# Peptides against a protein of PDB entry 6J07, part 37

Target 1, 107 residues: chain A of PDB entry 6J07
Amino acid sequence: GQRGWFCGSVSQDLRQFWVAEGGTISDPRAADFLFSCDASHPDTLRIYQSLDYIEDNATVFHAYYLSAVANAKIKNSVALGHFILPPACLQKEIRRKIGSFIWEQDQ

## One batch from the design tools (peptide; made by RFdiffusion4, then SolubleMPNN)

Design b2_p15_1_s3 (from b2_p15_1, 11 letters changed)
Fold by OpenDDE base, seed 2:
Structure b2_p15_1_s3 (fold): chain B 107 residues (1-107), chain A 15 residues (1-15)
Amino acid sequence: as target 1 above (107 residues)
Amino acid sequence: DYDALAALAQALAEA
């Protein structure tokens, strides 16, 4: 599916890109993809607290994925899995084991 | 563990 939910932390430009690529905007319960730029944003926190997320039926992705796709020569070369956005409480441990997140590397 | 979840997410995106 191509239904996406967007945290308030995501810019209108990235939302427009999603729609331009054939996506639609929906509420988080109906969405196929959940996008956020801030794991600490209230909108994203509500996702982490939802039953769908707690039961591992939902995944939040960093919206920088859309920017990476927009800038890529080959769109399908961008791996969505590299953009999983975990809760803030887990990020330090993940960085220690895996390294810095891809959306932090260009900063 | 994180790598496994990332791979799963990618597989779902490709569907």
Scores: peptide ipSAE 0.029, ipTM 0.637, DockQ to the pose 0.073
Fold by OpenDDE base, seed 5:
Structure b2_p15_1_s3 (fold): chain B 107 residues (1-107), chain A 15 residues (1-15)
Amino acid sequence: as target 1 above (107 residues)
Amino acid sequence: DYDALAALAQALAEA
């Protein structure tokens, strides 16, 4: 399915794109995908603190993924995995090992 | 493992 939850940090344009692509918007527990533009946003922090996330049953993605898809000629050429948005406390270590996040490169 | 998680996420997206 294409049920998505969106942090308040995500623009209406990206939400509308999601719906235009056949997605629906739902609460976090019902969502297949969780989108955020800010790991420190209260909405996102609540996700990180949820049992679903703690038990590794949920993944938060940076909503810039949707922007990348919207601007790509071939939508499936955009790898969702590159847009995993981990908690802020983990990001520094990830940057050291893998490099800057895609959304940081383009922002 | 970030790479493992990324792979899983991509697989879910393709499903």
Scores: peptide ipSAE 0.029, ipTM 0.639, DockQ to the pose 0.075
Fold by OpenDDE base, seed 1:
Structure b2_p15_1_s3 (fold): chain B 107 residues (1-107), chain A 15 residues (1-15)
Amino acid sequence: as target 1 above (107 residues)
Amino acid sequence: DYDALAALAQALAEA
């Protein structure tokens, strides 16, 4: 399925793109994909605090993924894994080991 | 940890 939940930090344009590409919008418990543009937004923080996330059964993705797909010549060339949005407490360490996030470079 | 999550995310995208 292609059910998505969206943090309030995500623009309506990106939500509309998701639907235009065949996706649906649902609550976070039923969603297959969780999108956010702000790890510190209250909506996203509630996800990080949820039992599903704590038990590693949920992943939050940066909604910039949708922009990257929209702009790519080959949509299948965009790897969703590059857009994982971790909690703020982990981001500094990730930047140190892997480098800056894609959304910080291109957006 | 991050690499494992990235792989999982890609698998979900392909499904």
Scores: peptide ipSAE 0.030, ipTM 0.642, DockQ to the pose 0.074
Fold by OpenDDE base, seed 4:
Structure b2_p15_1_s3 (fold): chain B 107 residues (1-107), chain A 15 residues (1-15)
Amino acid sequence: as target 1 above (107 residues)
Amino acid sequence: DYDALAALAQALAEA
């Protein structure tokens, strides 16, 4: 299924796109996908502090993924895994080893 | 491991 939770940092346009593509919006516990645009937003921080996340049963994705899908000619060509949004404390190390995040490259 | 997590996340998207 396509049950998604959205941080308050995510625009209504992206939420509407999710629904238009057949998704539904739910609370974090019921959601299959968690979307955020800000790792420092209180909503996202609460996810990072949750048992589900700490136990590696949850992943937060940057909502820019939805923009990429919307703009892509082939939707399946966009890899969700490239849009994992880690806590701020890990981002510097990830940038050092893997490079800048996709959502930062287009800024 | 970021690469492993990315692969897993993609698999979830395809499910």
Scores: peptide ipSAE 0.029, ipTM 0.639, DockQ to the pose 0.073

Design b2_p15_1_s4 (from b2_p15_1, 7 letters changed)
Fold by OpenDDE base, seed 3:
Structure b2_p15_1_s4 (fold): chain B 107 residues (1-107), chain A 15 residues (1-15)
Amino acid sequence: as target 1 above (107 residues)
Amino acid sequence: DYDELAEKALKELLE
């Protein structure tokens, strides 16, 4: 199934899109997908501190992924992997290696 | 859709 958790930083519009596309909303432990728009938001920080995340059993994605999907001309053309949202402390190094994140480019 | 290749590449940067 498509169970998603949403950080408080994610707009209601994006949450509604998720549900409209067949997704459900759940707590982080039950969720298949974790969405956030702010790596520094307390909700997201709690995810990063969780055992599941520390053990690499969880991944946080930037909710802009949903916007990209909504606007995609080609179905299934948006790669979820491009929207991994790492902890803030790692983002500078990542930007040096791969450039700015997609959600930063299209804002 | 989920792109495992891209996901793996980004995750490797986190290691």
Scores: peptide ipSAE 0.044, ipTM 0.647, DockQ to the pose 0.168
Fold by OpenDDE base, seed 4:
Structure b2_p15_1_s4 (fold): chain B 107 residues (1-107), chain A 15 residues (1-15)
Amino acid sequence: as target 1 above (107 residues)
Amino acid sequence: DYDELAEKALKELLE
């Protein structure tokens, strides 16, 4: 399905885009997609601490994905996998290996 | 400038 949860760090515009594209908004446990703009936001931290996440049954994505989709010239040209938002404690090592996150580029 | 390689690496790091 297309059920999404949104951290409080995500703008209403992006939430509205999600709904406009056919998505629904739900609590984290029922959601198929978890969106956040801040790995350090309390809402997101609760996700990282959840059993589902610890057991690798949940993935948090940076909500910038939705912005990229909204502005994409070609449909389906935006890869969701590029927008995985890891906990802050892992980000430094990830940047070392693969470079800056896509949502951090050109900023 | 993400590509499939970066995507794969990121996923693997999170496993």
Scores: peptide ipSAE 0.049, ipTM 0.643, DockQ to the pose 0.048
Fold by OpenDDE base, seed 1:
Structure b2_p15_1_s4 (fold): chain B 107 residues (1-107), chain A 15 residues (1-15)
Amino acid sequence: as target 1 above (107 residues)
Amino acid sequence: DYDELAEKALKELLE
């Protein structure tokens, strides 16, 4: 199954979509996918501070990924890698290199 | 390219 954790910043609609697609909701330690809409939210900050994340055993994704999947016309056309949500302290440098994040763009 | 690196990292991590 698909186990997901959700930051409090993620809407109930996106959570419900996850479940409707066959996913389950779990705590961060058990989750296969970690979703957030705010790198500065306390819930997400706790993830970034965890050993799993520090040791590169966890990745946080922007929950906009789920919205993109929900609206996708072609299955598997949404690249999960485009939705990696890095800590706020790294975002400026990343934007300088690759431009604005997909969730910051008009869709 | 960050997105390419990210995708590669994710595949490695989640597979």
Scores: peptide ipSAE 0.035, ipTM 0.629, DockQ to the pose 0.060
Fold by OpenDDE base, seed 2:
Order: C-alpha cells, then sequence, then structure tokens
Structure b2_p15_1_s4 (fold): chain B 107 residues (1-107), chain A 15 residues (1-15)
C-alpha cells in the first residue's frame, strides 16, 4: 500500500511530494507508512504510545527519507530502513552504537 | 551514511 500518515512536524512540501508520487494521506491506524521529523512532537509521541506501535505493528520513519528519494530520482536507491525514527529514549544509545542518524549528518 | 550493518543494528535495537 501507499497510505501515509504525517506528523505535524513534516513540511507541506514533503506531503505534496508523497501525493505526487501516488501516495495518499490517512490517519495513523490506516497508514502503511508513518512519517515524522520530530520524535518529541506530540503527534509522534501519540504514535509511540499507541497499541499498534507497542505491539511492534507500526514503524515511524523520518520524513527526510522523502527528501532523499526526491533528490535521488530512483526510489529504490534510498534505503527506508536507514530512516527509522525511534523514540527519544532510545536515540542516545543508538547513536553511541551506530553513529549519528542519517538525517542529522548534513546539519 | 548508514550501511547494511548499521541498519540491521538499528532494527534489532528497536525490536
Amino acid sequence: as target 1 above (107 residues)
Amino acid sequence: DYDELAEKALKELLE
């Protein structure tokens, strides 16, 4: 599927790109992909607190993935797995083990 | 950038 949910932290440009590429926008429960730019945003926090997420049936991705896809022009050349956005409580330990997140490297 | 090993490690930490 190509249904996406977007945190309020995601720009309208990235949302428009998603739709232009054939995606639709839905509520989190119906979405195939969950996008956020801020793990501490209230919208994203509600996802992390949801039953679907707690039961490992949902994954939040950083919306910078869409920007990377747009720039690459080849969707499959960008690995979605590199853009998993974990809760803030896990990020510090993850950075220690695998380094800075890909969306932080150009900042 | 992340490599395949980093991606795997990230997924394992989130499981």
Scores: peptide ipSAE 0.045, ipTM 0.638, DockQ to the pose 0.048

Design b2_p15_2_s1 (from b2_p15_2 with Y8L)
Fold by OpenDDE base, seed 1:
Structure b2_p15_2_s1 (fold): chain B 107 residues (1-107), chain A 15 residues (1-15)
Amino acid sequence: as target 1 above (107 residues)
Amino acid sequence: FSSPPKSLYDKGLDL
């Protein structure tokens, strides 16, 4: 199934969209997908600091992905990989090389 | 925790 965890930084509207599209909400250890809107939020930081994340067994995605899907004519046209939310310490270097993140462009 | 298949990175979820 589609089990998702949501950082406290994610709005209730986006959570409701996830459920409306057939997803369920779970704790991070049981989740298949981890969503956040803030890399500095304590909930997200706990993910980044976990051994599973450090060992590349977890990925955090920006919840704006769900908004992009909701607005797309073709849902599968929105690439999940474009919404990977890295730790804050890496974001500046990423912006330098590939430009601003999608969720920053559409604010 | 679990990470989604890398194949989803280019096509996204089928919601």
Scores: peptide ipSAE 0.369, ipTM 0.872, DockQ to the pose 0.625
Fold by OpenDDE base, seed 2:
Structure b2_p15_2_s1 (fold): chain B 107 residues (1-107), chain A 15 residues (1-15)
Amino acid sequence: as target 1 above (107 residues)
Amino acid sequence: FSSPPKSLYDKGLDL
C-alpha cells in the first residue's frame, strides 16, 4: 500500500481522500509520500531539517496534488513532479526559472 | 523516509 504522512497544515478532507483512495497514514519515517500545504509549518520544517531530507532521501509534495487528482478525469495523469514542495529558501529561485507553483495559480 | 521513484514525477500516482 501507499503510506502517507501529512503536515498539520493539510485539511482533513484531503487526508480522508487519501485514505478513501486506498492510502494509509503513517509517521514521516514510515511514509512513502510526505504531504504539506505550508513549507513554513513547523511539521514541514522538521522534515527539511532531517538528515534523510538533507541527503535527498525524502521529498515533500504539496497536498494540493490530491485535490488535482480528485478533479482529474484520469487520476494517474496528474504529474506528481509539479507538486514538489521545496523549502522556502529555494522557492524564490524556482519561481524565477519556471514561474509560480501550480497550487499558487489555482487559488 | 523514502523517496518515490522519479518516474512517478511525470505519470503521477495511480489512486
Scores: peptide ipSAE 0.372, ipTM 0.873, DockQ to the pose 0.620
Fold by OpenDDE base, seed 4:
Structure b2_p15_2_s1 (fold): chain B 107 residues (1-107), chain A 15 residues (1-15)
Amino acid sequence: as target 1 above (107 residues)
Amino acid sequence: FSSPPKSLYDKGLDL
């Protein structure tokens, strides 16, 4: 199944969309997909500070991905990799190299 | 914690 965890920064609407599309909501340890709208939110920071994340066994995605999917004519046309949400400390450098994040462009 | 397959990075979730 599609198990997702949601940072407190994610709206209830996006959570509801996830469930409506067949996903389930779980704690982060059981989740396959971790969604957040704020890399600096305490919930997300706890993910980044986890050993599993540090060892590259976890990935946080910006929840705007779900909004993009909801607005897409073809759901699987929205590339998940474009919505990887790195820690805030890395974002400035990433923007210098590849430009603004997609969730920043579309909002 | 877990991470989705890297192959999904170029694709969308099958929602």
Scores: peptide ipSAE 0.369, ipTM 0.872, DockQ to the pose 0.652
Fold by OpenDDE base, seed 5:
Structure b2_p15_2_s1 (fold): chain B 107 residues (1-107), chain A 15 residues (1-15)
Amino acid sequence: as target 1 above (107 residues)
Amino acid sequence: FSSPPKSLYDKGLDL
């Protein structure tokens, strides 16, 4: 199954889309996919501060991924890896190297 | 917590 956790920064519409597509919503520890729209939101910060995240056992994705999937002709043509949401402290350096994030370009 | 397989990064989720 596909278990997802959602930061409070994620809209109800995107949460409902996840469920409509067969996903379930769970607490972070039980989730396979962690979605957020704000790396600085307290919910997301708690993820980044967790031992699992520090040890690279968790990944946060920008929830705009779900919006991109919803609008794609072929759902699995949207690469999940393009939507990795790193901590705010790393984003500036990443933008310098690879350019603006997709969720910043397409919104 | 868990992280998805890196193989999913290219092809995305099957939703």
Scores: peptide ipSAE 0.374, ipTM 0.873, DockQ to the pose 0.641

Design b2_p15_2_s2 (from b2_p15_2 with Y8L Y9F K11R)
Fold by OpenDDE base, seed 4:
Structure b2_p15_2_s2 (fold): chain B 107 residues (1-107), chain A 15 residues (1-15)
Amino acid sequence: as target 1 above (107 residues)
Amino acid sequence: FSSPPKSLFDRGLDL
């Protein structure tokens, strides 16, 4: 029963998986989860500029999370926290400290 | 309208 918003950068396959698993698709204001594949996409940038995000009431996740869940034998074994998608301006520093993002790695 | 926060600290996926 979770509501998800999807940036235009997210494929229809991942959106369909979300719905197949019982999720619904909503506008970002109503969404429980915000998914994107591109921190620089205009859709995602608008999220980063929103009051909800600025006030730390919203997190954007990389939609690759859904692919990881789809491929996992145990869905709960995929840690959502590994898929936080920060603004592009922060990604370089994050990579320096903790390494490449999981969605940038060939699995 | 209003909606609950959507941060990482929310409960995990319950689809």
Scores: peptide ipSAE 0.043, ipTM 0.653, DockQ to the pose 0.252
Fold by OpenDDE base, seed 1:
Structure b2_p15_2_s2 (fold): chain B 107 residues (1-107), chain A 15 residues (1-15)
Amino acid sequence: as target 1 above (107 residues)
Amino acid sequence: FSSPPKSLFDRGLDL
């Protein structure tokens, strides 16, 4: 049982999947996981501007991770680290160096 | 189940 916060950019279907799999939904302070589908959404921007994030005590993940988990044939085969959602100001350079994000590849 | 820190991104989902 883990606690998740969801940006307003995350669909209700993904939120429902999280709960169906045993997760709970909480505010960012109490959350174990922070999910977003849009680094430019105001909710996500507030996370990036928080002290927890600035001090490297928080990570935002793209909620497509949950879709990948839902569709995975092998349990625990989806690597959470592949779904780190960095601030928009860093994404262009990241794509240049390591390629497109996984959530962009499967769309 | 344990509750990992927000910065721990090298773990799988364990709800």
Scores: peptide ipSAE 0.040, ipTM 0.645, DockQ to the pose 0.317
Fold by OpenDDE base, seed 2:
Structure b2_p15_2_s2 (fold): chain B 107 residues (1-107), chain A 15 residues (1-15)
Amino acid sequence: as target 1 above (107 residues)
Amino acid sequence: FSSPPKSLFDRGLDL
């Protein structure tokens, strides 16, 4: 089974989808996936400030990925890499180079 | 045991 951590910014609906699909919810240290909808939320900020994250051993993904998976018609067609949620201090430069994030386009 | 979070450019999720 896959273990996920969820920032408080993630809706209960998306958490329930994760569990319904066989996922479990865990603390960030045990999690295989870290999900957030807000890079500025205190929960997410604590992740960014952790040693695991600073040493590039952790990645935060936007929870909208789960919504995209739920709506996908082809299994495994949604690329997780498109949903990386970087710290706010990096987002402006990323948008400048590669454009708006996918969750911003679809929302 | 617990494993670290997935790599930055993982391709997908299979629940």
Scores: peptide ipSAE 0.038, ipTM 0.650, DockQ to the pose 0.385
Fold by OpenDDE base, seed 5:
Structure b2_p15_2_s2 (fold): chain B 107 residues (1-107), chain A 15 residues (1-15)
Amino acid sequence: as target 1 above (107 residues)
Amino acid sequence: FSSPPKSLFDRGLDL
């Protein structure tokens, strides 16, 4: 799918890139992709509290994924799975086991 | 962006 929802924490440039590449912007219920730059933003918190998310039918991705895609070399692939944005309550433990998130490393 | 935009939807997604 090509429908995306964007937290208010996501820049207009990244939103425009999504649209320029053929994506559309929708409400969270209709979206195929959910993008955020801040797990603590009220918009993102509402996603985490939604039934779709609680039932594991939705995933939030860090919008830095779009920046990585925009800057990727042709021979390089960008793995969306590396940009999963979990709730803040889980991030410390994840960093302990796996290391810092990609968006933190490349900022 | 440091390079021209790359197609988001012409590539496979790795989840």
Scores: peptide ipSAE 0.025, ipTM 0.605, DockQ to the pose 0.072

Design b2_p15_2_s3 (from b2_p15_2 with Y8L Y9F)
Fold by OpenDDE base, seed 3:
Structure b2_p15_2_s3 (fold): chain B 107 residues (1-107), chain A 15 residues (1-15)
Amino acid sequence: as target 1 above (107 residues)
Amino acid sequence: FSSPPKSLFDKGLDL
């Protein structure tokens, strides 16, 4: 099974989709996947400030990934890497080099 | 924390 943690910024609909697809919800330490919709949310900030995250032992994904999967004809065709949610301090630089994030384009 | 393998970044999850 897949264990996921969800920031308070993530809608209940997306959480329910995760569970409906066989996922479970856990605390960050036990989770395999960390989902958030807001890099500035206190829940997410606590992740970014953790030593594990700073040492690159954790990754936060934008929960919009789950929406994209739900809407995809083929679920595993939605690349997880496109939905990495970096800390706010890095987002400007990333947008400058790569462009707007997917979740911003469909916003 | 757990982090998925970086190889998964090019693929989607099998949900």
Scores: peptide ipSAE 0.289, ipTM 0.843, DockQ to the pose 0.648
Fold by OpenDDE base, seed 1:
Structure b2_p15_2_s3 (fold): chain B 107 residues (1-107), chain A 15 residues (1-15)
Amino acid sequence: as target 1 above (107 residues)
Amino acid sequence: FSSPPKSLFDKGLDL
């Protein structure tokens, strides 16, 4: 199954969508996918500061991915890699290189 | 933690 962890910054609606689509919710250690809407939220910061994350054994995705999937004509046409949520200290440089993140463009 | 394969990044999840 698809096990996901959700930062406290993620709305209940997006969590419910995940479950409705067949996903389950677990703690970070057991999760296959980590979702957050705020790189500065304490829950997400704890992930970034973990040894597993530092050693590139974990990836945090912006939960807006789920919203994009919900609105897509073809669900698997939404590339998960476009929704990688990096630590705040890296975001300015990334924006300079490739532009604003997808989750920032709809606002 | 269980990070997804990098090959999954260029496609979407089967939801």
Scores: peptide ipSAE 0.290, ipTM 0.842, DockQ to the pose 0.635
Fold by OpenDDE base, seed 4:
Structure b2_p15_2_s3 (fold): chain B 107 residues (1-107), chain A 15 residues (1-15)
Amino acid sequence: as target 1 above (107 residues)
Amino acid sequence: FSSPPKSLFDKGLDL
C-alpha cells in the first residue's frame, strides 16, 4: 500500500487528495512516504533528527508533489525525486548548485 | 521509518 505521513504544514486538501488516490495516512514510523511543506516545521525537524533519517533510511518529500500530480495529464509523469525536501540547513547550498526548488517556481 | 526505492526518484507514484 501507499502509506504516507503528513507534517502539520500540509493542507487538508493535499491530504484528502492522497487518500482519494488510494493512499493511507499513518504515523511517521509506519509511513513509506513522508510529506511536508516546511522543512523548518517542528514535525519535519523531528524526522530530520531521527536516526533513521540520518542513516539515509528515510526521505522527506515536499507535499507540492501531490499538487503537481493532481494537475498532470499523466499522474506518474511527475518525478518524485524532484520533490525531495532537504533540511533547511542544506537548501541554500543546493539552490546554489541546481537552482530554485520546483515548489518555489511559478506555476 | 522506511524510504522508497531510489529507483522511484526518477518516476512518479502510481496514484
Scores: peptide ipSAE 0.287, ipTM 0.841, DockQ to the pose 0.635
Fold by OpenDDE base, seed 2:
Structure b2_p15_2_s3 (fold): chain B 107 residues (1-107), chain A 15 residues (1-15)
Amino acid sequence: as target 1 above (107 residues)
Amino acid sequence: FSSPPKSLFDKGLDL
């Protein structure tokens, strides 16, 4: 099964969807996937400051990915890479190069 | 971002 960690910024609905789809919820160190809706949330900031993240052994994804999967006709057709949530300090540069993030466009 | 590309990111999760 897929193990996920969720920042406090993620709604209970998205957490429940994860579990309903067969996922489990764990602490960040044990999780395969880290989900957040806010790069500035203290929970997410602690991830960015962790040794694992600094050494590029961890990736945070925007939890909106789960919403996109829920609405997709084919679940595994939603590319996970489009939902990488980098630290706030990097987001400006990314927007300049590739445009606004997907989770920003649909809101 | 400057991190190395990962093949996983081109895929969707099997939920």
Scores: peptide ipSAE 0.276, ipTM 0.817, DockQ to the pose 0.317

Design b2_p15_2_s4 (from b2_p15_2, 5 letters changed)
Fold by OpenDDE base, seed 3:
Structure b2_p15_2_s4 (fold): chain B 107 residues (1-107), chain A 15 residues (1-15)
Amino acid sequence: as target 1 above (107 residues)
Amino acid sequence: YSSPPKSLFDRGLDI
């Protein structure tokens, strides 16, 4: 199983799904994967401000990834890289180049 | 904090 950290912006349902699938929940320093639903949430901002993140030693993923996994017809078919959650200051430029993020399309 | 290998981004995660 993998160790995950969850921003306060992530629902309990998604956290429970993570655990049900074999994951464990840990603090950010011990986590293998970091999940958030809000790049502007204080919890997530603290990660973006960390030296580890600045030096590209950390990645934040949008927790909608777990919803996509739950609804996937084929196991392991949901590409993790499509759910990278960048800092808010970078999102506009990313949208300009690749379009809206996946988690925004189902809204 | 940790970051998974970039190569993992093209596939699903084994939770």
Scores: peptide ipSAE 0.392, ipTM 0.863, DockQ to the pose 0.649
Fold by OpenDDE base, seed 1:
Structure b2_p15_2_s4 (fold): chain B 107 residues (1-107), chain A 15 residues (1-15)
Amino acid sequence: as target 1 above (107 residues)
Amino acid sequence: YSSPPKSLFDRGLDI
């Protein structure tokens, strides 16, 4: 199983799904995957401000990825890379180039 | 922190 960290912005339902699928929950330093639903949440901001993140040793994913997996007939069809959650300061420019994020479209 | 390999980004995660 994989180890995941969850920002306080992530619902208990999504956390429970992670565990039901075989994952475990850990602190950010021990986690294999970092999940958040809010790039402006203090928990997520602490990640973005860390030297590990600045040096490209960490990636934050939007927790909506787990919802997409739960609703997919084929789990492997949901690409993790489509759910990278960048800092708020970069999001407007990204939307201008490639369009709105998936988690914004399906809410 | 342990960042996943970039190669995982184009496929689904095995939780």
Scores: peptide ipSAE 0.389, ipTM 0.862, DockQ to the pose 0.642
Fold by OpenDDE base, seed 2:
Structure b2_p15_2_s4 (fold): chain B 107 residues (1-107), chain A 15 residues (1-15)
Amino acid sequence: as target 1 above (107 residues)
Amino acid sequence: YSSPPKSLFDRGLDI
């Protein structure tokens, strides 16, 4: 199983799904995957401000990915890279180049 | 911190 960290912005339902699928929950330093629903949440900001993140050794994913997996007929068909959650300061420019994020489209 | 290689982002996660 994979180790995941969850920002306080992530619901218990999504956390429970992660565990039900075989994942475990850990602190950010031990986690293989970092999940958040809010780039401006203090928990997520602490990650963005870390040296590991600045040096591109960490990636934050939007937890809506787990919802997409739960609803997919084939869970491996949901590309993880489509759910990268960048810092707020970069989101506007990204939207201008590639359009709205998937989690925004489904809301 | 651990992060998957960016080359793996085009695939689904095996939890």
Scores: peptide ipSAE 0.391, ipTM 0.862, DockQ to the pose 0.632
Fold by OpenDDE base, seed 5:
Structure b2_p15_2_s4 (fold): chain B 107 residues (1-107), chain A 15 residues (1-15)
Amino acid sequence: as target 1 above (107 residues)
Amino acid sequence: YSSPPKSLFDRGLDI
């Protein structure tokens, strides 16, 4: 199983799904995957401000990824890279170039 | 923190 950290912005249902699928929940430094639903949440901002993140040793993913997995016919068909959650300062530029994020399209 | 290999981002996560 994988180790995940969850921002306070992530619902308990998505956290429970992670555990039900075999994952464990840990603090950010111990986690393999970092999930958030809000790039402006204080928990997520602390990640973005960390040295590990600045040095590209960490990636934050939108927790909607887990919802997509839960609803997918084939779970491993949901590409993780489509759910990278960048800092708010970059999102507008990204949307202009590649369109709205997946989690915004489905909500 | 850890970062998964970016080369794997085109795949689904095995939780």
Scores: peptide ipSAE 0.392, ipTM 0.863, DockQ to the pose 0.644

